# Peptides against a protein of PDB entry 2AZE: the designs that were tried, part 149

Target 1, 148 residues: chain A of PDB entry 2AZE
Amino acid sequence: AQECQNLEVERQRRLERIKQKQSQLQELILQQIAFKNLVQRNRHAEQQASRPPPPNSVIHLPFIIVNTSKKTVIDCSISNDKFEYLFNFDNTFEIHDDIEVLKRMGMACGLESGSCSAEDLKMARSLVPKALEPYVTEMAQGTVGGVF
Target 2, 101 residues: chain B of PDB entry 2AZE
Amino acid sequence: GRLEGLTQDLRQLQESEQQLDHLMNICTTQLRLLSEDTDSQRLAYVTCQDLRSIADPAEQMVMVIKAPPETQLQAVDSSENFQISLKSKQGPIDVFLCPEE

## One batch from the design tools (peptide; made by RFdiffusion4, then SolubleMPNN)

Design b1_p22_8_s2 (from b1_p22_8, 8 letters changed)
Fold by OpenDDE base, seed 5:
Structure b1_p22_8_s2 (fold): chain B 148 residues (1-148), chain C 101 residues (1-101), chain A 22 residues (1-22)
Amino acid sequence: as target 1 above (148 residues)
Amino acid sequence: as target 2 above (101 residues)
Amino acid sequence: ATSKTFTIKGGLFSGVPYYKSP
């Protein structure tokens, strides 16, 4: 029936929207965990050291990195006000943002790839509000996608 | 029947989405609080050693870009070369190299 | 020539996805 067909279209629309929101939520959770874990690491490191790291030795969020072979020739042009940059590379390059760096550092506890140890999962849970802990568990198990 | 089943499914999906929205609100609130905490911001940094885990400067050069929000980053591929263009609207862009150890 | 444009969104992180040139 036409009525059932209309409802099926709506059902599919809602399912797709939920899927998108699930992806967004997972990313938000990973951002929270990675950020808090980074802060904890640095706090502990500074407490163990006699002094904070030199200002020019650290890079504060937010940032982006570009990497290429050391043999790559790079030409750079900069506007007077430094509002515009143009880089020319004679070989391939990669762009990574800050959250990707944190994930590869293990700051998200391997949750992003579902490779959490028991200790990693414990850490991840400790870095989110209680209401988010069940979802973190589902992410670790790779079982996200069911109806709440 | 089929109509009843679909109607029930839609109601369940609506409830699920509402729960999802609630969790997202919790997350965004936490991230906002972190952005407002000066101590957290002070400690939110990585080192050059951390960046070497992504690309070792012994083999790769690593360039760091710090740009204001709403900055446009354009990657261009041509037969002659590869390009990155940065255009900021809110302030100057800072670019520097991560030194080799 | 082909191009891909990203916008730095701001907030805690830059918000730029991984990109590898061809």
Scores: peptide ipSAE 0.575, ipTM 0.922, DockQ to the pose 0.923
Fold by OpenDDE base, seed 3:
Structure b1_p22_8_s2 (fold): chain B 148 residues (1-148), chain C 101 residues (1-101), chain A 22 residues (1-22)
Amino acid sequence: as target 1 above (148 residues)
Amino acid sequence: as target 2 above (101 residues)
Amino acid sequence: ATSKTFTIKGGLFSGVPYYKSP
């Protein structure tokens, strides 16, 4: 009947919304883990060195990275006030977000790819509130996706 | 019947979504706390060595972009070349190369 | 020509998805 059809549509809508939120939650968890892990790493490093790193040796979040071949010719135009930039590349380039960089650095403990060692998983769990630990475990096992 | 089944499914989905929302709120709160913590912000950095680890500097050039929030980044593909345009409304944009060592 | 536009977010991270030119 029409009523059942309407409910089916609503059911599908809710399922899709849940799926989207699951993806968002996973990303948020990864962001939290990566950020906290980065901070811990740097804190420890500075403590060991008994000093902060040189100012020009570090890049603070947030940032974006563009990489291309060293052979790529790049033309750059900059406005006087530096509000506008235009780059022309004669070859392929890539744009990477800061969180992606952190993931590649291992700051997310390999959780993003489900490649966590026991130690990585332990670290990941330690960097989230208790309520999120089960979800972290599921992410590591690749079992996220069901309705709970 | 079918109607009862669908109704029950929707109730279950609602409960699941509520649980999901709760977890998301917890996580969002943690991120907010991090953004408000001065010490965390001070320590939220990567080194040039870190960047070299994600892109082989022997073969790749790495450009770093520091731009204010709401900056528009446009990537354009044409038959002649590839382009990146940056337009900020809140302040100047800083771009620099990560040196190879 | 084809273009893709991203907006740098104002949070902890830049909020720009990975992009590779064709």
Scores: peptide ipSAE 0.573, ipTM 0.921, DockQ to the pose 0.933
Fold by OpenDDE base, seed 1:
Structure b1_p22_8_s2 (fold): chain B 148 residues (1-148), chain C 101 residues (1-101), chain A 22 residues (1-22)
Amino acid sequence: as target 1 above (148 residues)
Amino acid sequence: as target 2 above (101 residues)
Amino acid sequence: ATSKTFTIKGGLFSGVPYYKSP
C-alpha cells in the first residue's frame, strides 16, 4: 500500500539521520576527551614545574597550522589591518586544525581510531559524564553504528 | 502485518534518535562549559614540541594561524603555484612560525 | 585553477578539515 511505501521512505530517512547524528556525537565526544585530557596534562605539567610556561612558548586553542617543506619558498602579502593574508607556495603544503593535532598527540586516547588500551579507555571514560561512558565503550569496541 | 511492523520500526528509531539527541545535548553542554571556564582555556595550549608530532621542524616549516571566527580560508591550486588566502571579518589575523624554529 | 574554501568556526576548536595541496 501507499502508506507502507511512505513509511519505508521515512524509515530510510530516519536511519540516515541517525547515522549522521552518530558521527556527530562521536566527534563531540572526541573533542571533549581531547580537550579535557590536554588541560589535565598541562595542569599537571605546570604543577610539576611550579610555574606556567612562558607566554610566547605555547599556542592556545583555537588554531590551525600550515606545514610545508623548509625548502618551500613562501611569499606573503598582508593587508594593513591584518584582516587579509595571501600566501603563495612553490611547493605542496598541508593544513591541520587543532583537534587533529590533539588527536595525533594522543589526547583522544586512541579512541578516534579504535586503538585504545585498557588504560586509554579508562582515561577516556573518566573524561566524560557518566551518561556518555557507555557510548565511549562502544566507540572503543567499534560497536557503534547500529541503532539502539 | 507489514504496516504494523514498519510502524513499530519507526517508533524504535524515534527512541534511538531521542537517545542520541539526549547524549548530544549532554556533550554540547560540557563543551560549552569548557569554553566558559577561564582556567580550562588558560590550560588549553600546545607546544612546538607537540607540533612535532604533526610536522618535524627539522624537516618542515610550521606556520600557526590564529584567526577570529568566521574567517574564510581559501586554498587554491594552480599550475603555477599553491596559494592560501585568509580573509577575516571580525578582526586581525595572527600568523607566526613556531617559536622553536 | 581549483579552490577549496573553509570557514574557521567559533567554539573550542577551529573546525577546519585536513587539507593537503596536490
Scores: peptide ipSAE 0.568, ipTM 0.922, DockQ to the pose 0.916
Fold by OpenDDE base, seed 2:
Structure b1_p22_8_s2 (fold): chain B 148 residues (1-148), chain C 101 residues (1-101), chain A 22 residues (1-22)
Amino acid sequence: as target 1 above (148 residues)
Amino acid sequence: as target 2 above (101 residues)
Amino acid sequence: ATSKTFTIKGGLFSGVPYYKSP
């Protein structure tokens, strides 16, 4: 009886670990798709323009975005070596990382919310190795973990 | 029996986890290759237009932070004001505004 | 006062969760 109880605890532990890894894998897949899709977009854009964009007009990854009302008063103090920054806001603000921005741009093909069209899904599948395609399909259908 | 069933479940979970690990390794390898590809890195950018699509600069100010890895970002909520502190360990931090154009 | 601390990761992306001040 005690042995069975121990194995049940272990079973639950492994299930939770698998669940965590599934979440990690989903995020990694989204990162891969978003990144490759972004690169492709920019490559095509530069080809059409026959030139790269001006250097001061683009923001390379990685980056973080902070947004607040344009009326917000921001006080900024910077260390001499620029290793430290302190921002004081008199109003609310939001912080977004680069992958979130890419997702909102549609670079992840709507896969992050399971709201991708057939074309989006086709694109997403084309941006990952063959071994990951079934998982991408499961993500699109919201059936991740069904095989476990 | 109960013991046999649990043992079988654990074996199946082990196989499932191994498959999952394999997929994760494939994915991390792809990401590493992207990080090492010069052309991909050159093309890995967004524009101010992209950022404007996320937050309208007519209503929202958009600040961009480029900081080295392991930089600490702290958001503090006080009764007096809201704060963001950045502390880098590896190099200088670059902060700039996305203009409204 | 409350605080939330994030660490910028060293991968392709920054790796900072979405945050909205109260």
Scores: peptide ipSAE 0.568, ipTM 0.921, DockQ to the pose 0.929

Design b1_p22_8_s3 (from b1_p22_8, 9 letters changed)
Fold by OpenDDE base, seed 1:
Structure b1_p22_8_s3 (fold): chain B 148 residues (1-148), chain C 101 residues (1-101), chain A 22 residues (1-22)
Amino acid sequence: as target 1 above (148 residues)
Amino acid sequence: as target 2 above (101 residues)
Amino acid sequence: ATSRTFTIKGGLFSGIPRYVSP
């Protein structure tokens, strides 16, 4: 019947939306873990040093990094007010946001790649509210993807 | 029948989506709390050593961009054109280089 | 209107501030 066809279309739409939200949730969880882990690391480090680092020795979030071969030639034009930058490279470059940097630093406990040790998983769970712990476990096991 | 089965499936999917929305709300709330916490934001930093750990300056140059919100970044990375354009509307852009050590 | 132009070559930098390592 036409009604069944309509419901099947809606079913597919909802499945796709759920899949998208699953991806979004995973990213949000990773961000939360990464941020909290970073803060925890730095708090501990400052406690051990009994002082904060010099203001000009750290880079606060948010930021973006660009990396390229040190052999790459870069021409840069900067407006007087520094509102506009133009970089021309003679070779390829990479751009990474702060979240990607944190992931590569291990701040997400390897959860982003499913490379969690027992200790990593324990840390990850400790950095999220209780309601999110089951989902973190599913992420670590690679069992996320189905519907609840 | 077929109709009843589909109807039940949709109800189950609705419950699943509601659960996802709930979890996402929890996550966004936590992130907002972090963003509003002065101590957390003070501690939300990386060092040059951190950057070197992911992009060795012995082989790679690392450039750090600090830009105001709503700054436009356009990048072209093709075989014949390699370009980054930054345009801010809310203030100056800061660019720093991570030195090799 | 006006701009500052510089070139970074071979790891040498001109016109861009360097990050000071701890």
Scores: peptide ipSAE 0.058, ipTM 0.867, DockQ to the pose 0.035
Fold by OpenDDE base, seed 3:
Structure b1_p22_8_s3 (fold): chain B 148 residues (1-148), chain C 101 residues (1-101), chain A 22 residues (1-22)
Amino acid sequence: as target 1 above (148 residues)
Amino acid sequence: as target 2 above (101 residues)
Amino acid sequence: ATSRTFTIKGGLFSGIPRYVSP
């Protein structure tokens, strides 16, 4: 009947929304872990050195990274006010945001790829509130995806 | 019947979504707390060494882009076109190279 | 091959995705 059809549509809509929220939550968790881990690392490093790093030696978040071969020719056009940039490359390039950089640095403890050691998982759990720990565990085990 | 089954499914999905929303709220709250902590913001940085660890500077050129919020980034990567365009509305964009050491 | 367009809506501290498609 029409009523059942309407409910089926709503069911599908809700399922898709839940799926999207699951993905968003996982990303938020990874970001939280990565960021807290980064802060801890830097705090410890500065304490050991008894000083902050030189100003020009660090890049504060947020940022975007573009990498390409050293042989790649890049033409750059910049507006006078520096509001607009145009880069033309003669070969392929890669773009990475700061979160991806942190992940590649291991700041997310390998949780993003399911490659957590026992120590990594322990660290990851320590960087989230208790309520999120079960979800972190599921992410590490690769068991996230069902409806709960 | 089918109607009763669907109704029950929707109730279960609603409960599941509420649980997700709760967890997301907890997570976003943690991120807000970090944003409000001046020391955390000060320590939210990577080094050139970090960048060199993810992209070999011996073979790769690493460009850093610092762009304000609401900046638009368009990237095309194809055989016929390799292009990145940036357009900011709130302020100037800063671009610099990460040196190799 | 691929074309991507993003709008920077915020940062990690915003608690939302930093880059979204227009």
Scores: peptide ipSAE 0.217, ipTM 0.893, DockQ to the pose 0.318
Fold by OpenDDE base, seed 4:
Structure b1_p22_8_s3 (fold): chain B 148 residues (1-148), chain C 101 residues (1-101), chain A 22 residues (1-22)
Amino acid sequence: as target 1 above (148 residues)
Amino acid sequence: as target 2 above (101 residues)
Amino acid sequence: ATSRTFTIKGGLFSGIPRYVSP
């Protein structure tokens, strides 16, 4: 009947919306863990060194990374007010944002790929509110995707 | 019947979505608090050594871009052209190289 | 030529996707 058809359409719409929100939540969790873990690492390091690092030796968030072969020739044009940049490369390049860098550094505890050791999982859980811990566990197990 | 089953499914999905919304609100709140915490912002940095761990400077040049929000980054590729264009709306852009060891 | 445009967000992170030139 038409009524059942309408409900089936609505069901599918809700399922898709839930799937999208699950993806968004996972990314938000990874951001939270990575950021807090980074801060914690640096705090501990500075305490051990009893001083902060030199200002020009660190890169504060947010940032973007561009990498290319060391042999790549790069031409750069900059506006006088530095509002505009144009880079020309003679070969391929890659662009990575800050969160990707943090993930590769292990700041997300391998949670992004479901490759957590027991220690990694413990750290990840400790960096989120209690309400998010079950979700972190599911991410580590690779079982995220079900409907609550 | 079929109608009853669908109705029940929709109710369950609504509850599930509400739970997701709640979790997302918790998470976004935490991120907001981090953005407002001065000490966290001071400690939110990576080193050149960190960058070397993801891109070996012996083989790769690493360029760092610090740009204001709403800056547009355009990547252009062709068989003969490789370009990155940056256009800021809110202020100057800072670009520098991560040195090799 | 192909082009991709990204907007740097104003949150904790830059918020742009990974890009590898072909």
Scores: peptide ipSAE 0.553, ipTM 0.922, DockQ to the pose 0.903; fails the geometry check
Fold by OpenDDE base, seed 2:
Structure b1_p22_8_s3 (fold): chain B 148 residues (1-148), chain C 101 residues (1-101), chain A 22 residues (1-22)
Amino acid sequence: as target 1 above (148 residues)
Amino acid sequence: as target 2 above (101 residues)
Amino acid sequence: ATSRTFTIKGGLFSGIPRYVSP
């Protein structure tokens, strides 16, 4: 009886670990798709323009975006070595990491919300190795984990 | 029996986890390839136009933060306090506005 | 008051630096 109880605890532990890894894998897939799609977009854009964009017009990954009303007063304190920053706002603000920005740009093909068209899904599949294609399909259908 | 059933479940879960690990390794390999490819890194950028599509610079101020790994970000967003603190351990933090702003 | 704290990490199992929200 005690042995069975121990195994049941272990079973639940492994189930939770698998669930966590599934979440991590989904994020990794989204990152891969977003990055490759971004690179592809920019490559084509530069080819069409026959030149790279001006250096001061682009922001390389990684980055974080903070946005607030233009009317918001921001007080910024910076350490002399620039290792520490303190921003005080008089109104609300939003924070977005680079992946979220890429997702909102559509770089993840809408896969993050399961709202991808057939063309989006085709693009997403084309940006991952063959072994990951079934998982991409499951993500698009909202059936992640069904194979397990 | 109960023991046999649990043992079988654990074996199946082990196989499932191994499959997940394999898929994750494939993903991480692809991401490493991207990180090691000079051309890909050069092309890993967004434009001001991209940021405008996310936040209208006519109404919103867009601040960009570039910080080294292991930098800590603390944000407080309440009616009484609106604050962001950054603390880096590996190097200086760069903060700037979108150039077209 | 709502406080959010997160750390800039290497990408999940990738080594690529990422800004990760909690």
Scores: peptide ipSAE 0.239, ipTM 0.893, DockQ to the pose 0.307

Design b1_p22_8_s4 (from b1_p22_8, 10 letters changed)
Fold by OpenDDE base, seed 5:
Structure b1_p22_8_s4 (fold): chain B 148 residues (1-148), chain C 101 residues (1-101), chain A 22 residues (1-22)
Amino acid sequence: as target 1 above (148 residues)
Amino acid sequence: as target 2 above (101 residues)
Amino acid sequence: ASSKTFTIKGGLFSGIPYYKSP
């Protein structure tokens, strides 16, 4: 029936929207975990050190990195006000944003790839509000996608 | 029947989405609080050692870009070269090279 | 020539996806 067909279309629309929101939520959770874990690491490191790290030795969020072979020739042009940059590379390059760097550093506890140890999962859970802990568990198990 | 089943499914999906929205609100609230905490912001940094672990400067050069929000980054591929273009609207862009160890 | 454009969204993180040139 036409009525059932209309509801099927709506059902599919809602399922897709939920899937998108699930992806967004997972990313938000990873951002929270990675950020808090980074802060904890640095706090502990500074407490153990006799002095804070030199200002020029650290890079605060937010940032982006570009990497290429050290043999790559790079030409750079900069506007007078530094509002515009143009880089020319004679070889391939990669662009990574800050959250990707943190993930590769293990700041998200391997949750992003579902490669959490028991200790990693414990850490991840400790860095989110209680209401989010069940979802973190599902992410670690790779079982996200069911109806709540 | 089929109609009844579909109607029930839609109601369940609506409830699920509402729960999802609630969790997202919790997350965004936490991130907002972190952005407003000066101590957290002070400690939100990586070191050159961290970046070396991602791309060893013995083999790769690492360039760091700090740009204001709404900055556009354009990557261009041509037969002659590869390009990155940065255009900021809110302020100057800072670019520096991560030193080798 | 092929072009791909990203926008830095702001917030706690830069918010752009990983990119590798061809």
Scores: peptide ipSAE 0.578, ipTM 0.923, DockQ to the pose 0.918
Fold by OpenDDE base, seed 2:
Structure b1_p22_8_s4 (fold): chain B 148 residues (1-148), chain C 101 residues (1-101), chain A 22 residues (1-22)
Amino acid sequence: as target 1 above (148 residues)
Amino acid sequence: as target 2 above (101 residues)
Amino acid sequence: ASSKTFTIKGGLFSGIPYYKSP
């Protein structure tokens, strides 16, 4: 009886670990798709323009975005070596990382919310190795973990 | 029996986890390759237009932070004001505004 | 007063969650 109880605890532990890894894999897949899609977009854009964009007009990954009302008063103090920054806002603000921005741009093909069209899904599948395609399909259908 | 059933479940879960680990390794390998590809890194950028599509600069100002890995970002809520503190360990932090154009 | 601390993970992306001040 005690042995069975121990195995049941272990079973639950492994299930939780698998669940965590599934979440990690989903995020990694989204990162891969978003990144490759971004690169492709920019490559095509530069080819069409026959030139790269001006250096001061683009922001390379990685980056973080902070947005607030244009009326917000921001005080900024910077250390001499620029290793430390302190911002004071008199109003609310939001922080977004780069992958979130890419997702909102549609670079992840709507896969992050399971709201991808057939074309989006086709694109997403084309941006991952063959071994990951079934998982991408599951993500699109909201059936991740069904194989386990 | 109960013991046999649990043992079988654990074996199946082990196989499932191994398959999952394999997929994760494939994915991390792809990401590593992207990080090492010079052309991909050159093309890994967004424009101010992209950021404007996320937050309208007519209503919202957008500040961009480029900081080295392991930089700590602290958001503080106080009755007096809201704060963001950045502390880098590896190098200087670059902060700039995305202009409204 | 309350605070939330994030660490930039590095790699291809910054790797911090969305945050909205109260």
Scores: peptide ipSAE 0.571, ipTM 0.922, DockQ to the pose 0.926
Fold by OpenDDE base, seed 3:
Structure b1_p22_8_s4 (fold): chain B 148 residues (1-148), chain C 101 residues (1-101), chain A 22 residues (1-22)
Amino acid sequence: as target 1 above (148 residues)
Amino acid sequence: as target 2 above (101 residues)
Amino acid sequence: ASSKTFTIKGGLFSGIPYYKSP
């Protein structure tokens, strides 16, 4: 009947929305873990050195990186007020977000790829509120995706 | 019947979504707290060594872009070259190379 | 020519996806 058809459409809509939110939650969790882990790392490092790093030796979040071959020719045009930039590359380049950099640094404990050691998982759990720990565990096991 | 089954499914999905929303709210709250913590912001940095670790420093050049929020980044592909354009509305953009050591 | 536009978001991170030119 038409009523059942309408409910089926709504069911599908809700399922898709839940799927999207699951993805968003996972990313948020990774962001939280990566950020807190980074802060902890740096705090510990500064304590050990008894001083902060030199100002020009660090890049604060947020940032973006562009990488390309050292052989790539890059032409750059900059507006007077530095509000506009134009880069021309004669070869392939990549753009990476800061969170991606942190993930590659291992700041997300390998949770993003499901490659967590026992120690990594322990660290990841320690960096989230208790309510999120089960979800972190599921992410590590690759069991996220069902309806709960 | 089918109608009853669908109705029950929708109720179950609603409960699931509510639980999901709750977890998301917890997480976003934590992120907000981090953004408001001055000490955390001070310590939220990577080093040039870190950046070199994510790319092959022997073969790759790494450019760092610091841009204000709402800056538009456009990547353009043409038969002649590849382009990146940056347009900020809130302030100047800072671009620098990560030195190789 | 083809183009892809991203907007840098406010918050803790820049908020743009990975991109690799063709």
Scores: peptide ipSAE 0.577, ipTM 0.922, DockQ to the pose 0.925
Fold by OpenDDE base, seed 1:
Formats: C-alpha cells, structure tokens, sequence
Structure b1_p22_8_s4 (fold): chain B 148 residues (1-148), chain C 101 residues (1-101), chain A 22 residues (1-22)
C-alpha cells in the first residue's frame, strides 16, 4: 500500500539521520576527551614545574597549522589591517586543524582509530560524563553503527 | 502485518534518535562549559614539541594561524604554484612560525 | 586552477578538515 511505501521512505530517512548523528556524537566525544586530556596533561606539567610555560612558547587553541618543506619558498602578502593574507608556495603543503593535532598527540586516547589499550579506555571514560561512558566503550569496541 | 511492522520500526528508530539527541546535548553542554572555563582555556595549549609529532621542524617548517571565527581559508592549486588565502571579517589574523624554529 | 574554501568555526576548535595540496 501507499502508506507502507511512505513509511519505508521515512524509515530510510531516519536511518540516514541517525547515522549522521552517530558520526557527530563520536566527533563531539573525541573533542571533549582530547580537550580535557590536554588540559589535564598541561595542568600536571605546570604543577611539576611549579610554573606555567613562557607565554610565547605555547600555542593556545584554537589554531591551524600549515607545514611544508623547509626548502619551500613562501611568498606572503599581508593587508595593512592584517585581515587578509596571501601565501604562495612553490611546493606542496599540508593544513591541520587543532583537533587533528590533538588526536595525533594521543589526546583522544586512540579512540578515534579504535586503538585503545585498557589504560587508554579507562582514561577516555574518566574524561566524559557517566552518561557518555557506554558510548565511549562502544566506540572503543567498534560496535557503534547500529541503532539502539 | 507489514504496516504494523514498519510502524514499530519507526517507533524504535525514534527512541534511538532521542537517545542520540540526549547524548549529544550532554556532550555539547560539556564543551560549552569548557569553552567558558578560564582555567581550562589557559591550559588548552600545545608546544612546538607537540607539533613536531605532526611535522618535524628539522625537515618541515610549521606555520601557525590564529584567526577569528568565520575567517575564510582558501587553498588554491594551479600549475604554477600553490596558494593559501586568508580573509577575516571579525578581526586581524595572526600568523607566525613555531617559536622553536 | 582548482580551489577549496574552508570556514574557520567559532567553537572550541578551528573545525576545518585535513588538507594536503597536490
């Protein structure tokens, strides 16, 4: 019947939306874990050193990095008000945002790639509210993807 | 029947989505709290040593971009060169090399 | 010439995808 066809279309739509939300939630969880882990690391480091690092020695979030060979020739044009930049590279470059950097630093405990040790998983769980712990476990096990 | 089965499936999917929405709300709330916490923001930093894990400054130069929200970043690939264009609408952009370079 | 444009988000993170020039 036409009603069943309509419901099947709606079912598919909802499944797709759920899949998208699952992806979004996973990223949000990774952001939370990475951020809190970074803060925790730095807090501990500063406590051990009994002082904060020099202001110009650190890079605060948010940031973006561009890397290229040290041999790359870069020409830069900057507007007077510094609202506009133009960089010309004679070789390849890469752009990384802050969360990618944190993930590669291990701040997300390997959860982003499903490569969590028992200790990593314990850390990850400790950095989220209790309500999110089951989902973190599912992420680590690679069991996220179905509907619950 | 088929209608009843589909109806039940949709109800189950609705419950699943509601649970996801709930979890997302919890997570976004936590992120907002972090963004508003001065101590957390003060400690939310990386070092050049950290950046070496991404690009070793012995081989790579690392440029840091600090730009206001809504800044447009355009990467252009041409046969002659590669370009990055930055255009801010809300304030000046700060670009610098990693201090340890 | 080919171009790709990203918008830096105003959240906790910059929020742009990884990009490698050809």
Amino acid sequence: as target 1 above (148 residues)
Amino acid sequence: as target 2 above (101 residues)
Amino acid sequence: ASSKTFTIKGGLFSGIPYYKSP
Scores: peptide ipSAE 0.573, ipTM 0.923, DockQ to the pose 0.914

